# Peptides against a protein of PDB entry 5IXI: the designs that were tried, part 57

Target 1, 141 residues: chain A of PDB entry 5IXI
Amino acid sequence: TPLLDASSLEYLFAQGQYDLVKCLAPIRDPKTEQDGHDIENECLGMAVLAISHYAMMKKMQLPELPKDISYKRYIPETLNKSIRQRNLLTRMRINNVFKDFLKEFNNKTICDSSVSTHDLKVKYLATLETLTKHYGAEIFE

## One batch from the design tools (peptide; made by RFdiffusion4, then SolubleMPNN)

Design b2_p17_3_s4 (from b2_p17_3, 8 letters changed)
Fold by OpenDDE base, seed 2:
Structure b2_p17_3_s4 (fold): chain B 141 residues (1-141), chain A 17 residues (1-17)
Amino acid sequence: as target 1 above (141 residues)
Amino acid sequence: MDLGNKESFEKFFSFFY
């Protein structure tokens, strides 16, 4: 994969977040039902990366983040709409698991400084390449 | 795997461990 300088990486990361959420880079079609579940989980993972990156850039600890922090604005709008159609208990479960994992990720990885903002951006963009349709093909070839 | 499965998350973030 090509080496990106800091400014290019920052730009692509920001643009990638926007494209994912706004579905300008739509998520790939699931090949199976299990693939669909994997795609949705990857989207939630992308939300963790985005939120963690934001927190690190602002030098904020997790308790300093808004208590209502959610994946909703960090996942594809289409997926968010899909989740909203599910029953309350399912939505509560998703929210709880997400928050628990976000907390764990930040406490055990981010706060320990074992993961840098650079690492998060690289993982995010690498995931976009496989998660979305034709995204970054010219860049990552 | 169901949406929000912790094991699925762990697999996704294994890149960092």
Scores: peptide ipSAE 0.173, ipTM 0.795, DockQ to the pose 0.616
Fold by OpenDDE base, seed 1:
Structure b2_p17_3_s4 (fold): chain B 141 residues (1-141), chain A 17 residues (1-17)
Amino acid sequence: as target 1 above (141 residues)
Amino acid sequence: MDLGNKESFEKFFSFFY
């Protein structure tokens, strides 16, 4: 297993975000309907991690983020297209829950300084390894 | 659990708590 120093971790985190969104690291196939829901929720969770990391790096709080900030640019493109095809009420629910959780996560976890950018990158990459097909095997084995 | 379930999010982020 390669030693993940700060530079390597930063590089892998940036690459992992790109690979997830562009579906170069495709998400794993669901085994059940419930597994499918868990996978999609983990993807939304990955968006929270990515956005929070961005905010921390830029030393911005949530009110300073763009008003139209959403998960759309931080989840797999295939999932984004799938969500767009769902009915209005479903899309509204997803958007509201995401915004509420993003706010809660930043207020209670980030602002309280209980989580660092390092922790976010580690969690992101660890989740990416289990969420996608064969990605990260050479990094975390 | 449906997509966008708050409990699912909390479980995902339990790593930080």
Scores: peptide ipSAE 0.169, ipTM 0.791, DockQ to the pose 0.609
Fold by OpenDDE base, seed 3:
Structure b2_p17_3_s4 (fold): chain B 141 residues (1-141), chain A 17 residues (1-17)
Amino acid sequence: as target 1 above (141 residues)
Amino acid sequence: MDLGNKESFEKFFSFFY
């Protein structure tokens, strides 16, 4: 695994977000229905990481973020379209659980400074490697 | 687990806990 300096990590993190959302790094094919659910849940988790990183970089508390903050712009566009096609009850559940977890993550993990922006970037890129097809081969060796 | 379960989110973020 190559040693990445802070600038390189920042660049890769930004590019990785773009690649995931724009499906330039497509998510892996599910092996089972349960695997498909796990993949989608990880995508939502990636959104939490991205939003939390943004908040930390701006030195903002989650209550200071826009009230309409959502996972929609932080997950693969294909998944976003898929979720939009699901029934209202399912979409409400996803949205509520996401918001609740985002708050919980901030209060229990971010606010106590146990997690840094560096940690978030590393976790994001590491997850991106396992979540997508062939991504990270040159980064994590 | 179905999408939107808290348990699945907890599993993903176990790395930080």
Scores: peptide ipSAE 0.164, ipTM 0.787, DockQ to the pose 0.591
Fold by OpenDDE base, seed 5:
Structure b2_p17_3_s4 (fold): chain B 141 residues (1-141), chain A 17 residues (1-17)
Amino acid sequence: as target 1 above (141 residues)
Amino acid sequence: MDLGNKESFEKFFSFFY
């Protein structure tokens, strides 16, 4: 794995977020129904990483974030559309679980300074490589 | 395992623990 300097990593992270959300780097096709659920959960995880990175860069704690913060702007647009088509109870569950985990991640990982913005970017890009069809092949070879 | 499952999240973020 190539060693990336801070500026290169920052660029790749920003571009990777855009590519994932805009589906320029499309997520891989699920092999099974369960695989599909795993893929979607990883996308939600990516949203947690992105939001946490944002909060850290803004030096904001989770309670200081807008109450309307959501995964919606941080996941693939295709997945967002899919979720919006699901029934109300399902959407409520997804929202609640996401918010609960975001809170937990913030308290146990971010607030304790056990994870840096660098770590978040690395994890984001590494996940992006496996989550999408062909993204990052030249970066991680 | 349904979408938004906490266990799936824990697995994903185990990288940091």
Scores: peptide ipSAE 0.174, ipTM 0.795, DockQ to the pose 0.606

Design b2_p17_4_s1 (from b2_p17_4, 7 letters changed)
Fold by OpenDDE base, seed 4:
Structure b2_p17_4_s1 (fold): chain B 141 residues (1-141), chain A 17 residues (1-17)
Amino acid sequence: as target 1 above (141 residues)
Amino acid sequence: SGLDEFLEKVRNYKYER
């Protein structure tokens, strides 16, 4: 793992988020159905990290975020399209689980200052390495 | 880490049937 200063880490985090969402760094193909679920969950986790980072940078608590806050801007566009094609009940479940996930994450990590923006960027980039086909090799190899 | 364990727990719950 290369040594990164604060400015380099900030740049890589921003670029990595853009590349993931825009599918410039496409997510890896699932090996099994369960692997597909794991990939989706990791992407939703990435959204939680990204939103939490945004909130911390803006010095706002989760209740101050828009009521319609969603994973849609923070996951790969291909995955977002896939989710939108699922039935209403499935989409409602995903939305509810995500909102509960984000709330619980905020309560357990952000509110008690147990996680910093630095930690979020590191975790985001580390996860990005495991999720994408080639991006990890470009950054870490 | 505690963060990893927490995230994994929540992610696993999402697809629990």
Scores: peptide ipSAE 0.031, ipTM 0.652, DockQ to the pose 0.468
Fold by OpenDDE base, seed 3:
Structure b2_p17_4_s1 (fold): chain B 141 residues (1-141), chain A 17 residues (1-17)
Amino acid sequence: as target 1 above (141 residues)
Amino acid sequence: SGLDEFLEKVRNYKYER
């Protein structure tokens, strides 16, 4: 992994979020059904990273975040549309699991000051490279 | 399930950097 200065990292992180959500950097095609599920989970993980980064930058604690906080604006639009088409119980489960995941991540990493905004950006971009078809290949190869 | 595996990965974030 190449060394990036703070400004470059911030730019790439912001652009990466935009490209992922807007599907300008499309997620890779699943090889199997399980792979598809793994991709979805990785996208939800990306949402946790993005939200956590936002909270840290705003110096907000998790309880201070809006109660309606969700993954919807932090995952690929295509995936969001897919989830919205699933039945109510499935959507409720996804929402609950995501909230639990976000809480646990916050408790175990952010609250302990063991994860910095820098770490989140690096993890996000590294995951983005593996998750998308060709995005960032020239940067991280 | 895949969701459980996802949660486990998040729980172990500290050790997977």
Scores: peptide ipSAE 0.030, ipTM 0.651, DockQ to the pose 0.097; fails the geometry check
Fold by OpenDDE base, seed 1:
Structure b2_p17_4_s1 (fold): chain B 141 residues (1-141), chain A 17 residues (1-17)
Amino acid sequence: as target 1 above (141 residues)
Amino acid sequence: SGLDEFLEKVRNYKYER
């Protein structure tokens, strides 16, 4: 990967979040049903990265975040709409998986100080490139 | 799963470089 200065990385991270959520960088087409499930999980993971980055930048612990924090504003709008159309039990399962993932990430990564905001931005952008059809090709190839 | 794999990659990311 090319070397990016702090300003460029911050800009790309902010724009990448916007592009993912607004589907300006659309997620790739799943090759199989399992691939579709993996893509969805990766999107939820992207939400965890974004939320954790926000918390770290504001010097807040995750328990200090609003109780109603969710993935809804941090995943592609198309995926969010898809989830809303699923039955109650499925939505509850997704919420539980996300909460567990966020908690585990906080305990085993953020609280252990093993990952910095810089690392989160790099990981976010690298994952964004793999998740989307064409985004980031000129930056990370 | 993709979620578990993603989490593992994030945890080990800093120390793999």
Scores: peptide ipSAE 0.031, ipTM 0.651, DockQ to the pose 0.067
Fold by OpenDDE base, seed 5:
Structure b2_p17_4_s1 (fold): chain B 141 residues (1-141), chain A 17 residues (1-17)
Amino acid sequence: as target 1 above (141 residues)
Amino acid sequence: SGLDEFLEKVRNYKYER
């Protein structure tokens, strides 16, 4: 794995977020129904990483984030559209699960300063590689 | 890594709820 300097990593992280959300780096096709759930969960995880990175850069804790913060702007647009088509109770559950996910991550990592912005970017890009069809091949080969 | 393990635990929690 090539050693990346801070500026290169920052660029790749920003571009990776854009590519994931805009589906320029499309997520892989699910092999089973459970695999589909796993992919969705990974996308929610990606949103947690992105939001946490934002919070750390702004030096704010989770309670200081806007109350309407959501995964919607941080997941693939195709997945967001799919979720919006589900019934109200399902969408409410997804929202609650995500909020719990973000809260737990913040409490166990961010608040304890056990994870750096560098760690988040590395994890984001590594997950992006496994989640998408062809992304990251030149970087991680 | 520790981060990977933690994220996995959080992901599993989703199904346990």
Scores: peptide ipSAE 0.030, ipTM 0.652, DockQ to the pose 0.423

Design b2_p17_4_s2 (from b2_p17_4, 7 letters changed)
Fold by OpenDDE base, seed 4:
Structure b2_p17_4_s2 (fold): chain B 141 residues (1-141), chain A 17 residues (1-17)
Amino acid sequence: as target 1 above (141 residues)
Amino acid sequence: SGLDEFLEKVKKYKYPR
């Protein structure tokens, strides 16, 4: 695998977020219904990584972020459209679960461990490789 | 790492559909 310096990681992380959200790097096709559910969970996990990275870069705690912060800007647009088509109660429950997940991640992982923005970028890019159809082959081979 | 261990739980979270 290629050696990536800090500037290269920053660029790839930004580009990777853009590619995932804009579906330029489309998520893989589910093999089963459960696999489809796992894929959605992974996408929401990617949002947790991206939001946490944003907060760390701004030197802000999650309570200091706008209360309307959500996964919407950080998941594939196709998935966001799918979620928006679900009924209001379902969407509210998804939002609540995500917020709880994000808080748990921040408290148990970010605050209680030595996780850095560098670690988040690496994990984000590594997950893109497995989550999407073709992304990462050029970078991680 | 703590990050890896936590992210392994991602698939176990129950998001309604």
Scores: peptide ipSAE 0.338, ipTM 0.865, DockQ to the pose 0.680
Fold by OpenDDE base, seed 5:
Structure b2_p17_4_s2 (fold): chain B 141 residues (1-141), chain A 17 residues (1-17)
Amino acid sequence: as target 1 above (141 residues)
Amino acid sequence: SGLDEFLEKVKKYKYPR
């Protein structure tokens, strides 16, 4: 696989986000109940990557982001619908855990490491390949 | 890298069901 230039990577990253959220690149089928939970965690992790990338591009710190920042627009629509079917307290706790996770990632990984937007795009696409059924075969071969 | 470590922790993070 040849090294992607900045423009190509930007395109693939944007398209990958769209494909994941719109379920055009469907997430893999869970093998067990625990695997299903792991898949959900991976999706929420993808949201962390996407939001962090957005913040870096806008040169914003986490406290400067809107207080209503959420995973909802950054995860597969099918998963979002599934989460909405859970009880209110569970949904509130998921939101809190996600915000804690996002904060931890930005403090310990973004601020304490030399992570660039380029790195986030690469890791996003790499994770997308493993998370979805058939995505990325032509890119990572 | 820190980013690689993050990816390994994603599956183990405690989300409620």
Scores: peptide ipSAE 0.347, ipTM 0.872, DockQ to the pose 0.725
Fold by OpenDDE base, seed 3:
Parts: structure tokens; C-alpha cells; sequence
Structure b2_p17_4_s2 (fold): chain B 141 residues (1-141), chain A 17 residues (1-17)
């Protein structure tokens, strides 16, 4: 497998985000109910990576991020629709948990571990490969 | 790494259903 240069990595990262959100890279089928929950958590985790990458690219601190930042634009559209069908209280709690996790990730992982945008792109694509059915086969083989 | 730990925690993080 050839080493990806910086430009190729940036392209693949951008395309991967698009493919995930638009469901062009289909999410793997859940084996159990718990596996389904894990898959949803993974999708929300992908949103954390994407938002953190965005913040780093804009050189913004977490408190400087827009208050309306949400996972909605960074997860598969099918999952977003599913969450929207849940009751208001549940949706509010999901939002709160997500924001808390995002804060924790930025404080303990981004800042403390000196993670770069390059690292985030690599981890995003690697996670995308495991989360989806066929994505990344030609890239990581 | 911190990212590796993140990947492990993502699946187990408690979200309401």
C-alpha cells in the first residue's frame, strides 16, 4: 500500500465525511441490539472527530465554538432522522451528553495529548473503515 | 494514545435511547 501524501489525505478525509453523512458509505449491519447502540455511539464519535478537526482548522477554542454546534450535520442522515423521531427529553439529553463528550475530548485528548489535524484525519478514516461495510478496502489493503 | 482511548470509549459512552 502506497503512503498517502498530505493532499491525498485531505481529499480522502473530506470525501469520507461526505460519504458517511450522505450514507454513500453504508453503516455496517448491527448483529444485536447492543451492537446497534454501539454503532450509533460510533457515529456520534465521528461527529466529535469532525467537529474537533473543524475547530482546530479554524484555530478556535471550545468556548469560542458556535453555541449551535451539533452532531446533526456530521452523522449519517438516516441516524439523524431516527434521533429526530425520539421524544424531546431524549433528544435534549443526547445533545447534553454529546456536548459533554466533545468538551472532554477536547480537554483531555486534543489539548493534553497534542493531537494534530493530521492525526484526526487518520483516525477518522480508520474508524470509518470499521464502521462501514466496504469503505477503505482499496485504501488500507 | 489519547485517540486510541477515545476509540475504545466511543462504543461504551452512555447515550439515552
Amino acid sequence: as target 1 above (141 residues)
Amino acid sequence: SGLDEFLEKVKKYKYPR
Scores: peptide ipSAE 0.346, ipTM 0.871, DockQ to the pose 0.759
Fold by OpenDDE base, seed 1:
Structure b2_p17_4_s2 (fold): chain B 141 residues (1-141), chain A 17 residues (1-17)
Amino acid sequence: as target 1 above (141 residues)
Amino acid sequence: SGLDEFLEKVKKYKYPR
């Protein structure tokens, strides 16, 4: 993996978030039903990384974020549309699991492991490369 | 690292379909 300066990393992180959400970097095709489920989990994981990065940059704790904080604006639009088509109970359960996931990451990963915003950007982009079809090959191969 | 452990945990979470 080539060494990236701070400015380049910041740019790539911002662009990567945009490309993922807008599906300009489309997620990889699932090979099985289980693989499809894993891909959705990875997308929701990307939302956790993005939200945590946002909170850290704003010097805010997760409880201080708006009550309506959600994965909706941080996952591929195609996946968001798919989730919105599911019944209310399922969507409520997804929201609950995501909320717990976000809290767990904040408490057990960020706080306990002293993860920095730099670390989050690197891991976000690395995951983006594996999650999408051909994005980021020049940077992380 | 904590982030590496997180990435492994991501796939184990049980989101309903």
Scores: peptide ipSAE 0.339, ipTM 0.868, DockQ to the pose 0.726

Design b2_p17_4_s3 (from b2_p17_4, 7 letters changed)
Fold by OpenDDE base, seed 4:
Structure b2_p17_4_s3 (fold): chain B 141 residues (1-141), chain A 17 residues (1-17)
Amino acid sequence: as target 1 above (141 residues)
Amino acid sequence: SGLDEFLEKVRNYKYPR
């Protein structure tokens, strides 16, 4: 694995987010029904990382973020479309669970630990490699 | 790490379908 300086890591993190959301780096095909659920959960986890990174870069707490903050702009567009096709109650529960996870992450990991924006970028890119079909081969292999 | 433990919790949660 090649060494990445701070500027290169920042660039790759930004590009990786764009590629994931726009499906330029498509998520891998599920092997089983459970694998499909795991993939969706990983995408939502990626959204937690991305939003937390955004908040840290802006030096703001989660309550200072717009109340309409959501996973919608931070997950693959294909997954977002799939979720929007589910019934209202299901979508509401997904939204509530996600918000709870985001809040918990901020309180227990960001505020109570030493997690930095650097750590979030590294974890995001590493997860992106395992989540997508071909992304990261040129970087992490 | 705390980050890895949290993400494991996220991965294992059974979101409603």
Scores: peptide ipSAE 0.307, ipTM 0.860, DockQ to the pose 0.717
Fold by OpenDDE base, seed 2:
Structure b2_p17_4_s3 (fold): chain B 141 residues (1-141), chain A 17 residues (1-17)
Amino acid sequence: as target 1 above (141 residues)
Amino acid sequence: SGLDEFLEKVRNYKYPR
């Protein structure tokens, strides 16, 4: 993996978020039903990383985040549309699980293990490479 | 790492469908 300076990493991270959400870097096609579930979970994980990075950059703690914090603008728009088509109970459960994961991540990973914003950006981009069809082919190889 | 372990939890959790 090539070495990226702070400015380059920040740029790529911002661009990667935009490309993922806007489906400019489309997520890979699922090979199986389980693979499809894994892809959705990975997207939600990406949202956790992105939101946590945002909070850290703004020096905000989890209780200071808006109560209506959501994965909606941090996942691919196609996936968001798919989730919105599911019944209310399912959507509520997804929301609750996501918020629980976000809380756990901030409390147990960010605070306890001192994960840095640099670590989050690297992990985000690395995951983006595996999650999408063609992203990062020339950057990481 | 703690980050990798957490992401593994995320990937393996079965969200309601």
Scores: peptide ipSAE 0.304, ipTM 0.859, DockQ to the pose 0.732
Fold by OpenDDE base, seed 1:
Structure b2_p17_4_s3 (fold): chain B 141 residues (1-141), chain A 17 residues (1-17)
Amino acid sequence: as target 1 above (141 residues)
Amino acid sequence: SGLDEFLEKVRNYKYPR
């Protein structure tokens, strides 16, 4: 993996988030139904990374974040639309699971494993490269 | 790493459909 300076990494991380959410870097086509499920899970994982990074940068704990914090602003718009088409009970369950993941990530990964904002940016971009069709190939290959 | 292990857990979870 090529070495990136701090400013370049910050820029790429911000741009990558925008490209993922706005579907400018579209997620890869699923090969199977299970692959499609894995892709959705990875998108939700990306939301956990992005939110945690935001909280760390603002020196905020998760309880200090807005009560209505969710994955909606941090996943591809196409996926968000898909989730919104599911029934209310399903959406509620997805929300609960996501909140649990976010809490677990904060407690077990951020606090216990000393993960830094730098680590989150690198992991986010690396995952973005594998999750999307062609994005990031020039950065990490 | 702890981060990689967590992400694997996220990928493998069966979200309701």
Scores: peptide ipSAE 0.310, ipTM 0.861, DockQ to the pose 0.742
Fold by OpenDDE base, seed 5:
Structure b2_p17_4_s3 (fold): chain B 141 residues (1-141), chain A 17 residues (1-17)
Amino acid sequence: as target 1 above (141 residues)
Amino acid sequence: SGLDEFLEKVRNYKYPR
């Protein structure tokens, strides 16, 4: 893969987020029930990356983030609809687990400055390639 | 890396169903 400059990486990261959420880059079909679970986990991980990147760009700490921040706007719309069909208790637990992961990620990775916004964008795009059916075929050849 | 380790933890977590 070619080396991307900062501007190109920023563009691809922004477009990648849009494509994932809007399902323009559809996630791959699960091979098994466990694979489906793994795919959902990957999507939630993508949300952690995206939210953390947003927080870093805005120079906000976790306590300064809006309390209503959730995975809902950062995962594929199809997956969000699927989760909303689950019972209330399950949805509450998923939300709590996600918030715990987000907190842990920021405490262990962001606060100690071990990860940059550049690293987050690279990891996001790399994961997006493996998660979706055909994304990046023209870029990562 | 620490980032990779964290993402692996995310992938392996058993979310409620």
Scores: peptide ipSAE 0.318, ipTM 0.864, DockQ to the pose 0.656

Design b2_p17_4_s4 (from b2_p17_4, 7 letters changed)
Fold by OpenDDE base, seed 2:
Structure b2_p17_4_s4 (fold): chain B 141 residues (1-141), chain A 17 residues (1-17)
Amino acid sequence: as target 1 above (141 residues)
Amino acid sequence: SGLDEFLEKVKNYEYER
Protein backbone atom coordinates (compact mmCIF):
# COMPACT_ATOMS: atom_id res chain seq x y z
CA THR B 1 0.00 0.00 0.00
CA PRO B 2 1.13 3.55 -0.63
CA LEU B 3 2.43 5.74 2.15
CA LEU B 4 -0.21 8.18 3.37
CA ASP B 5 -0.07 10.80 6.07
CA ALA B 6 -2.50 10.56 8.97
CA SER B 7 -4.94 13.18 7.71
CA SER B 8 -5.11 11.73 4.22
CA LEU B 9 -5.59 8.24 5.58
CA GLU B 10 -8.41 9.38 7.84
CA TYR B 11 -10.16 11.08 4.95
CA LEU B 12 -9.79 8.14 2.60
CA PHE B 13 -10.98 5.73 5.26
CA ALA B 14 -14.13 7.73 5.90
CA GLN B 15 -14.83 8.22 2.22
CA GLY B 16 -14.14 4.57 1.50
CA GLN B 17 -16.70 3.44 4.05
CA TYR B 18 -19.29 5.72 2.53
CA ASP B 19 -18.53 4.63 -1.01
CA LEU B 20 -18.70 0.95 -0.11
CA VAL B 21 -22.00 1.17 1.75
CA LYS B 22 -23.66 3.44 -0.79
CA CYS B 23 -22.35 1.31 -3.64
CA LEU B 24 -20.57 4.27 -5.19
CA ALA B 25 -17.65 1.89 -5.25
CA PRO B 26 -19.52 -1.26 -6.25
CA ILE B 27 -18.19 -4.64 -5.26
CA ARG B 28 -16.73 -6.73 -8.03
CA ASP B 29 -18.75 -9.37 -9.82
CA PRO B 30 -18.18 -12.88 -8.55
CA LYS B 31 -16.27 -15.15 -10.89
CA THR B 32 -17.64 -18.33 -9.30
CA GLU B 33 -20.11 -19.33 -6.63
CA GLN B 34 -17.28 -19.70 -4.15
CA ASP B 35 -16.00 -16.29 -5.15
CA GLY B 36 -19.41 -14.90 -4.31
CA HIS B 37 -19.20 -16.38 -0.84
CA ASP B 38 -15.72 -14.98 -0.43
CA ILE B 39 -16.91 -11.53 -1.43
CA GLU B 40 -19.72 -11.69 1.11
CA ASN B 41 -17.31 -12.78 3.82
CA GLU B 42 -14.95 -9.97 2.92
CA CYS B 43 -17.80 -7.50 3.25
CA LEU B 44 -18.60 -8.84 6.70
CA GLY B 45 -14.92 -8.56 7.51
CA MET B 46 -14.99 -4.95 6.41
CA ALA B 47 -17.83 -4.38 8.85
CA VAL B 48 -15.75 -5.90 11.65
CA LEU B 49 -12.88 -3.57 10.81
CA ALA B 50 -15.13 -0.53 10.70
CA ILE B 51 -16.89 -1.30 13.96
CA SER B 52 -13.65 -2.14 15.72
CA HIS B 53 -12.15 1.11 14.53
CA TYR B 54 -15.17 2.96 15.84
CA ALA B 55 -14.92 1.22 19.20
CA MET B 56 -11.23 2.01 19.50
CA MET B 57 -11.76 5.65 18.62
CA LYS B 58 -14.47 5.90 21.26
CA LYS B 59 -12.35 3.93 23.74
CA MET B 60 -15.19 1.45 24.11
CA GLN B 61 -15.00 -2.23 24.91
CA LEU B 62 -17.18 -4.79 23.20
CA PRO B 63 -19.51 -5.24 26.18
CA GLU B 64 -20.18 -1.52 26.06
CA LEU B 65 -21.40 -1.66 22.49
CA PRO B 66 -25.13 -1.87 21.85
CA LYS B 67 -26.48 -5.39 21.90
CA ASP B 68 -28.16 -4.80 18.58
CA ILE B 69 -24.93 -3.93 16.81
CA SER B 70 -25.10 -5.19 13.27
CA TYR B 71 -23.26 -5.34 9.99
CA LYS B 72 -26.19 -3.69 8.21
CA ARG B 73 -24.79 -0.17 8.27
CA TYR B 74 -21.31 -1.28 7.29
CA ILE B 75 -21.84 -3.45 4.21
CA PRO B 76 -22.95 -2.56 0.69
CA GLU B 77 -26.64 -1.76 0.55
CA THR B 78 -27.05 -4.21 -2.31
CA LEU B 79 -25.67 -7.02 -0.18
CA ASN B 80 -27.84 -5.99 2.74
CA LYS B 81 -30.91 -6.21 0.51
CA SER B 82 -29.81 -9.63 -0.68
CA ILE B 83 -29.39 -10.90 2.87
CA ARG B 84 -32.80 -9.59 3.88
CA GLN B 85 -34.35 -11.71 1.14
CA ARG B 86 -32.95 -14.92 2.60
CA ASN B 87 -34.88 -17.10 5.01
CA LEU B 88 -34.94 -16.49 8.75
CA LEU B 89 -32.59 -19.30 9.66
CA THR B 90 -29.98 -18.10 7.20
CA ARG B 91 -30.23 -14.55 8.46
CA MET B 92 -29.92 -15.72 12.05
CA ARG B 93 -26.85 -17.70 11.14
CA ILE B 94 -25.24 -14.71 9.47
CA ASN B 95 -26.01 -12.54 12.48
CA ASN B 96 -24.53 -15.07 14.87
CA VAL B 97 -21.43 -15.62 12.78
CA PHE B 98 -20.86 -11.90 12.50
CA LYS B 99 -21.18 -11.37 16.23
CA ASP B 100 -18.74 -14.19 16.81
CA PHE B 101 -16.33 -12.63 14.33
CA LEU B 102 -16.53 -9.28 16.03
CA LYS B 103 -16.13 -10.74 19.50
CA GLU B 104 -13.16 -12.89 18.64
CA PHE B 105 -11.50 -10.15 16.65
CA ASN B 106 -11.77 -7.72 19.52
CA ASN B 107 -10.65 -10.24 22.11
CA LYS B 108 -7.66 -11.54 20.20
CA THR B 109 -6.53 -8.47 18.29
CA ILE B 110 -8.01 -5.19 19.49
CA CYS B 111 -8.12 -5.63 23.26
CA ASP B 112 -4.48 -6.64 23.48
CA SER B 113 -3.49 -3.56 21.44
CA SER B 114 -1.79 -5.64 18.80
CA VAL B 115 -3.56 -3.63 16.11
CA SER B 116 -3.88 0.15 15.97
CA THR B 117 -6.54 2.32 14.38
CA HIS B 118 -3.95 3.14 11.74
CA ASP B 119 -3.57 -0.54 10.92
CA LEU B 120 -7.33 -0.94 10.62
CA LYS B 121 -7.62 1.94 8.19
CA VAL B 122 -4.84 0.62 6.01
CA LYS B 123 -6.29 -2.89 6.04
CA TYR B 124 -9.73 -1.52 5.22
CA LEU B 125 -8.53 0.48 2.24
CA ALA B 126 -6.37 -2.34 0.96
CA THR B 127 -9.31 -4.73 1.12
CA LEU B 128 -11.58 -2.16 -0.48
CA GLU B 129 -9.26 -2.00 -3.46
CA THR B 130 -9.45 -5.74 -4.05
CA LEU B 131 -13.16 -5.95 -3.31
CA THR B 132 -14.47 -3.21 -5.57
CA LYS B 133 -14.40 -2.77 -9.33
CA HIS B 134 -12.52 0.48 -9.74
CA TYR B 135 -11.87 2.04 -6.35
CA GLY B 136 -8.45 3.46 -5.68
CA ALA B 137 -7.04 2.75 -9.09
CA GLU B 138 -5.19 6.05 -9.21
CA ILE B 139 -4.21 5.93 -5.55
CA PHE B 140 -2.89 2.42 -5.17
CA GLU B 141 -1.35 1.94 -8.60
CA SER A 1 -12.96 -21.61 9.46
CA GLY A 2 -13.76 -18.24 7.98
CA LEU A 3 -12.92 -16.53 11.23
CA ASP A 4 -9.56 -18.23 11.48
CA GLU A 5 -8.74 -17.28 7.93
CA PHE A 6 -9.75 -13.69 8.56
CA LEU A 7 -7.64 -13.46 11.69
CA GLU A 8 -4.72 -15.01 9.89
CA LYS A 9 -4.93 -12.42 7.15
CA VAL A 10 -4.88 -9.65 9.72
CA LYS A 11 -1.90 -11.18 11.48
CA ASN A 12 -0.04 -11.63 8.23
CA TYR A 13 -0.66 -8.02 7.32
CA GLU A 14 0.73 -6.79 10.61
CA TYR A 15 3.77 -9.00 10.25
CA GLU A 16 4.50 -7.75 6.77
CA ARG A 17 4.16 -4.14 7.81
Scores: peptide ipSAE 0.027, ipTM 0.629, DockQ to the pose 0.069
Fold by OpenDDE base, seed 4:
Structure b2_p17_4_s4 (fold): chain B 141 residues (1-141), chain A 17 residues (1-17)
Amino acid sequence: as target 1 above (141 residues)
Amino acid sequence: SGLDEFLEKVKNYEYER
């Protein structure tokens, strides 16, 4: 992976979020049912990273975020549409899982360690490379 | 659990970097 200065990393992080959400960098096809679940979990993880980065940039704690904070604007639109088509109990489960992800990430990583916005951007882009069909080739090859 | 795996992956990544 080539070395990136801070400004380049900021640009790539912003562009990567846009490309993931707008499906310009489409997520890879699942190989199995379990792989499909893994992909969804990675997308939820991406949302946690993005929201945490936002919170850190605004110098605000999670309790200061709106109570209706959600993964919806931070995951691929195709996945969001898929989730909305699932039954109520499944959607409630996913919402609870995401809230747990976000809470535990904040408690065990942001609050308990020295994770920086720089670290979050690097992790986000690295995950984006493995999650999407062609983005890794476009940026990291 | 999936949550534990997610947290572990993040922690390991930061440690390895």
Scores: peptide ipSAE 0.028, ipTM 0.630, DockQ to the pose 0.072
Fold by OpenDDE base, seed 5:
Structure b2_p17_4_s4 (fold): chain B 141 residues (1-141), chain A 17 residues (1-17)
Amino acid sequence: as target 1 above (141 residues)
Amino acid sequence: SGLDEFLEKVKNYEYER
């Protein structure tokens, strides 16, 4: 994988977020029910990365994060629609798991400063490659 | 924990690749 300069990485990260959410880079088809759950978890992880990156760029602390922060704007629209069709208890569970994960992750990123925005962008793009059908084939070789 | 492992992978991604 070629080394990307800061400007190139920033562009790819921004475009990657847009492509994932708008399903321009569609997520891969699940092979099994468990694979479907894994894909969903990866998408939620992508949301955590994106939100944490935003928080770090804005130099926000955990108490400053809006309490209504949600994965809904940071996951594929198709997946968001799927989740909204699930029963209330399931949706509540997903929300709780996501919020817990986001909180814990931000303890390691914003509070501890152990992860840089650069690291988040790299991880985001790497995960995007594995999560989607054909994205990044020309970049990640 | 799984999260710690995830963070480690993020930090070391460029060195492992």
Scores: peptide ipSAE 0.029, ipTM 0.639, DockQ to the pose 0.061
Fold by OpenDDE base, seed 3:
Structure b2_p17_4_s4 (fold): chain B 141 residues (1-141), chain A 17 residues (1-17)
Amino acid sequence: as target 1 above (141 residues)
Amino acid sequence: SGLDEFLEKVKNYEYER
């Protein structure tokens, strides 16, 4: 991982989230159907990182998180549209899996502070580079 | 699942630091 000062890392993290969601940094094309599912799961994981980072920065505890917290505004808009077109049962499953994942992850981040906001930003940007077509090529060697 | 694998990668990252 590259050495970045706190300000630079914060900026890149914020910009990276924006670029991912707005599809300015489009996700890579799937090579297979399974690869497509993997990409989707990675995007959901990115949402967990982003939400957890937000919660930590705001010093929010798990009970304080909105019950209706969702991945919708933290994943690529194209993927969000795709998910909305799926049947109700599938959407419910995705929501449940995401919530469970978020809960489990937050137990290891917010609850015990084993992961810092710095770590989350680094992980997010590193994943963003591999997930998108061309993003991060200038920043990461 | 891919999501489980992602979580595992995060755990490994924490361990390696």
Scores: peptide ipSAE 0.028, ipTM 0.632, DockQ to the pose 0.070

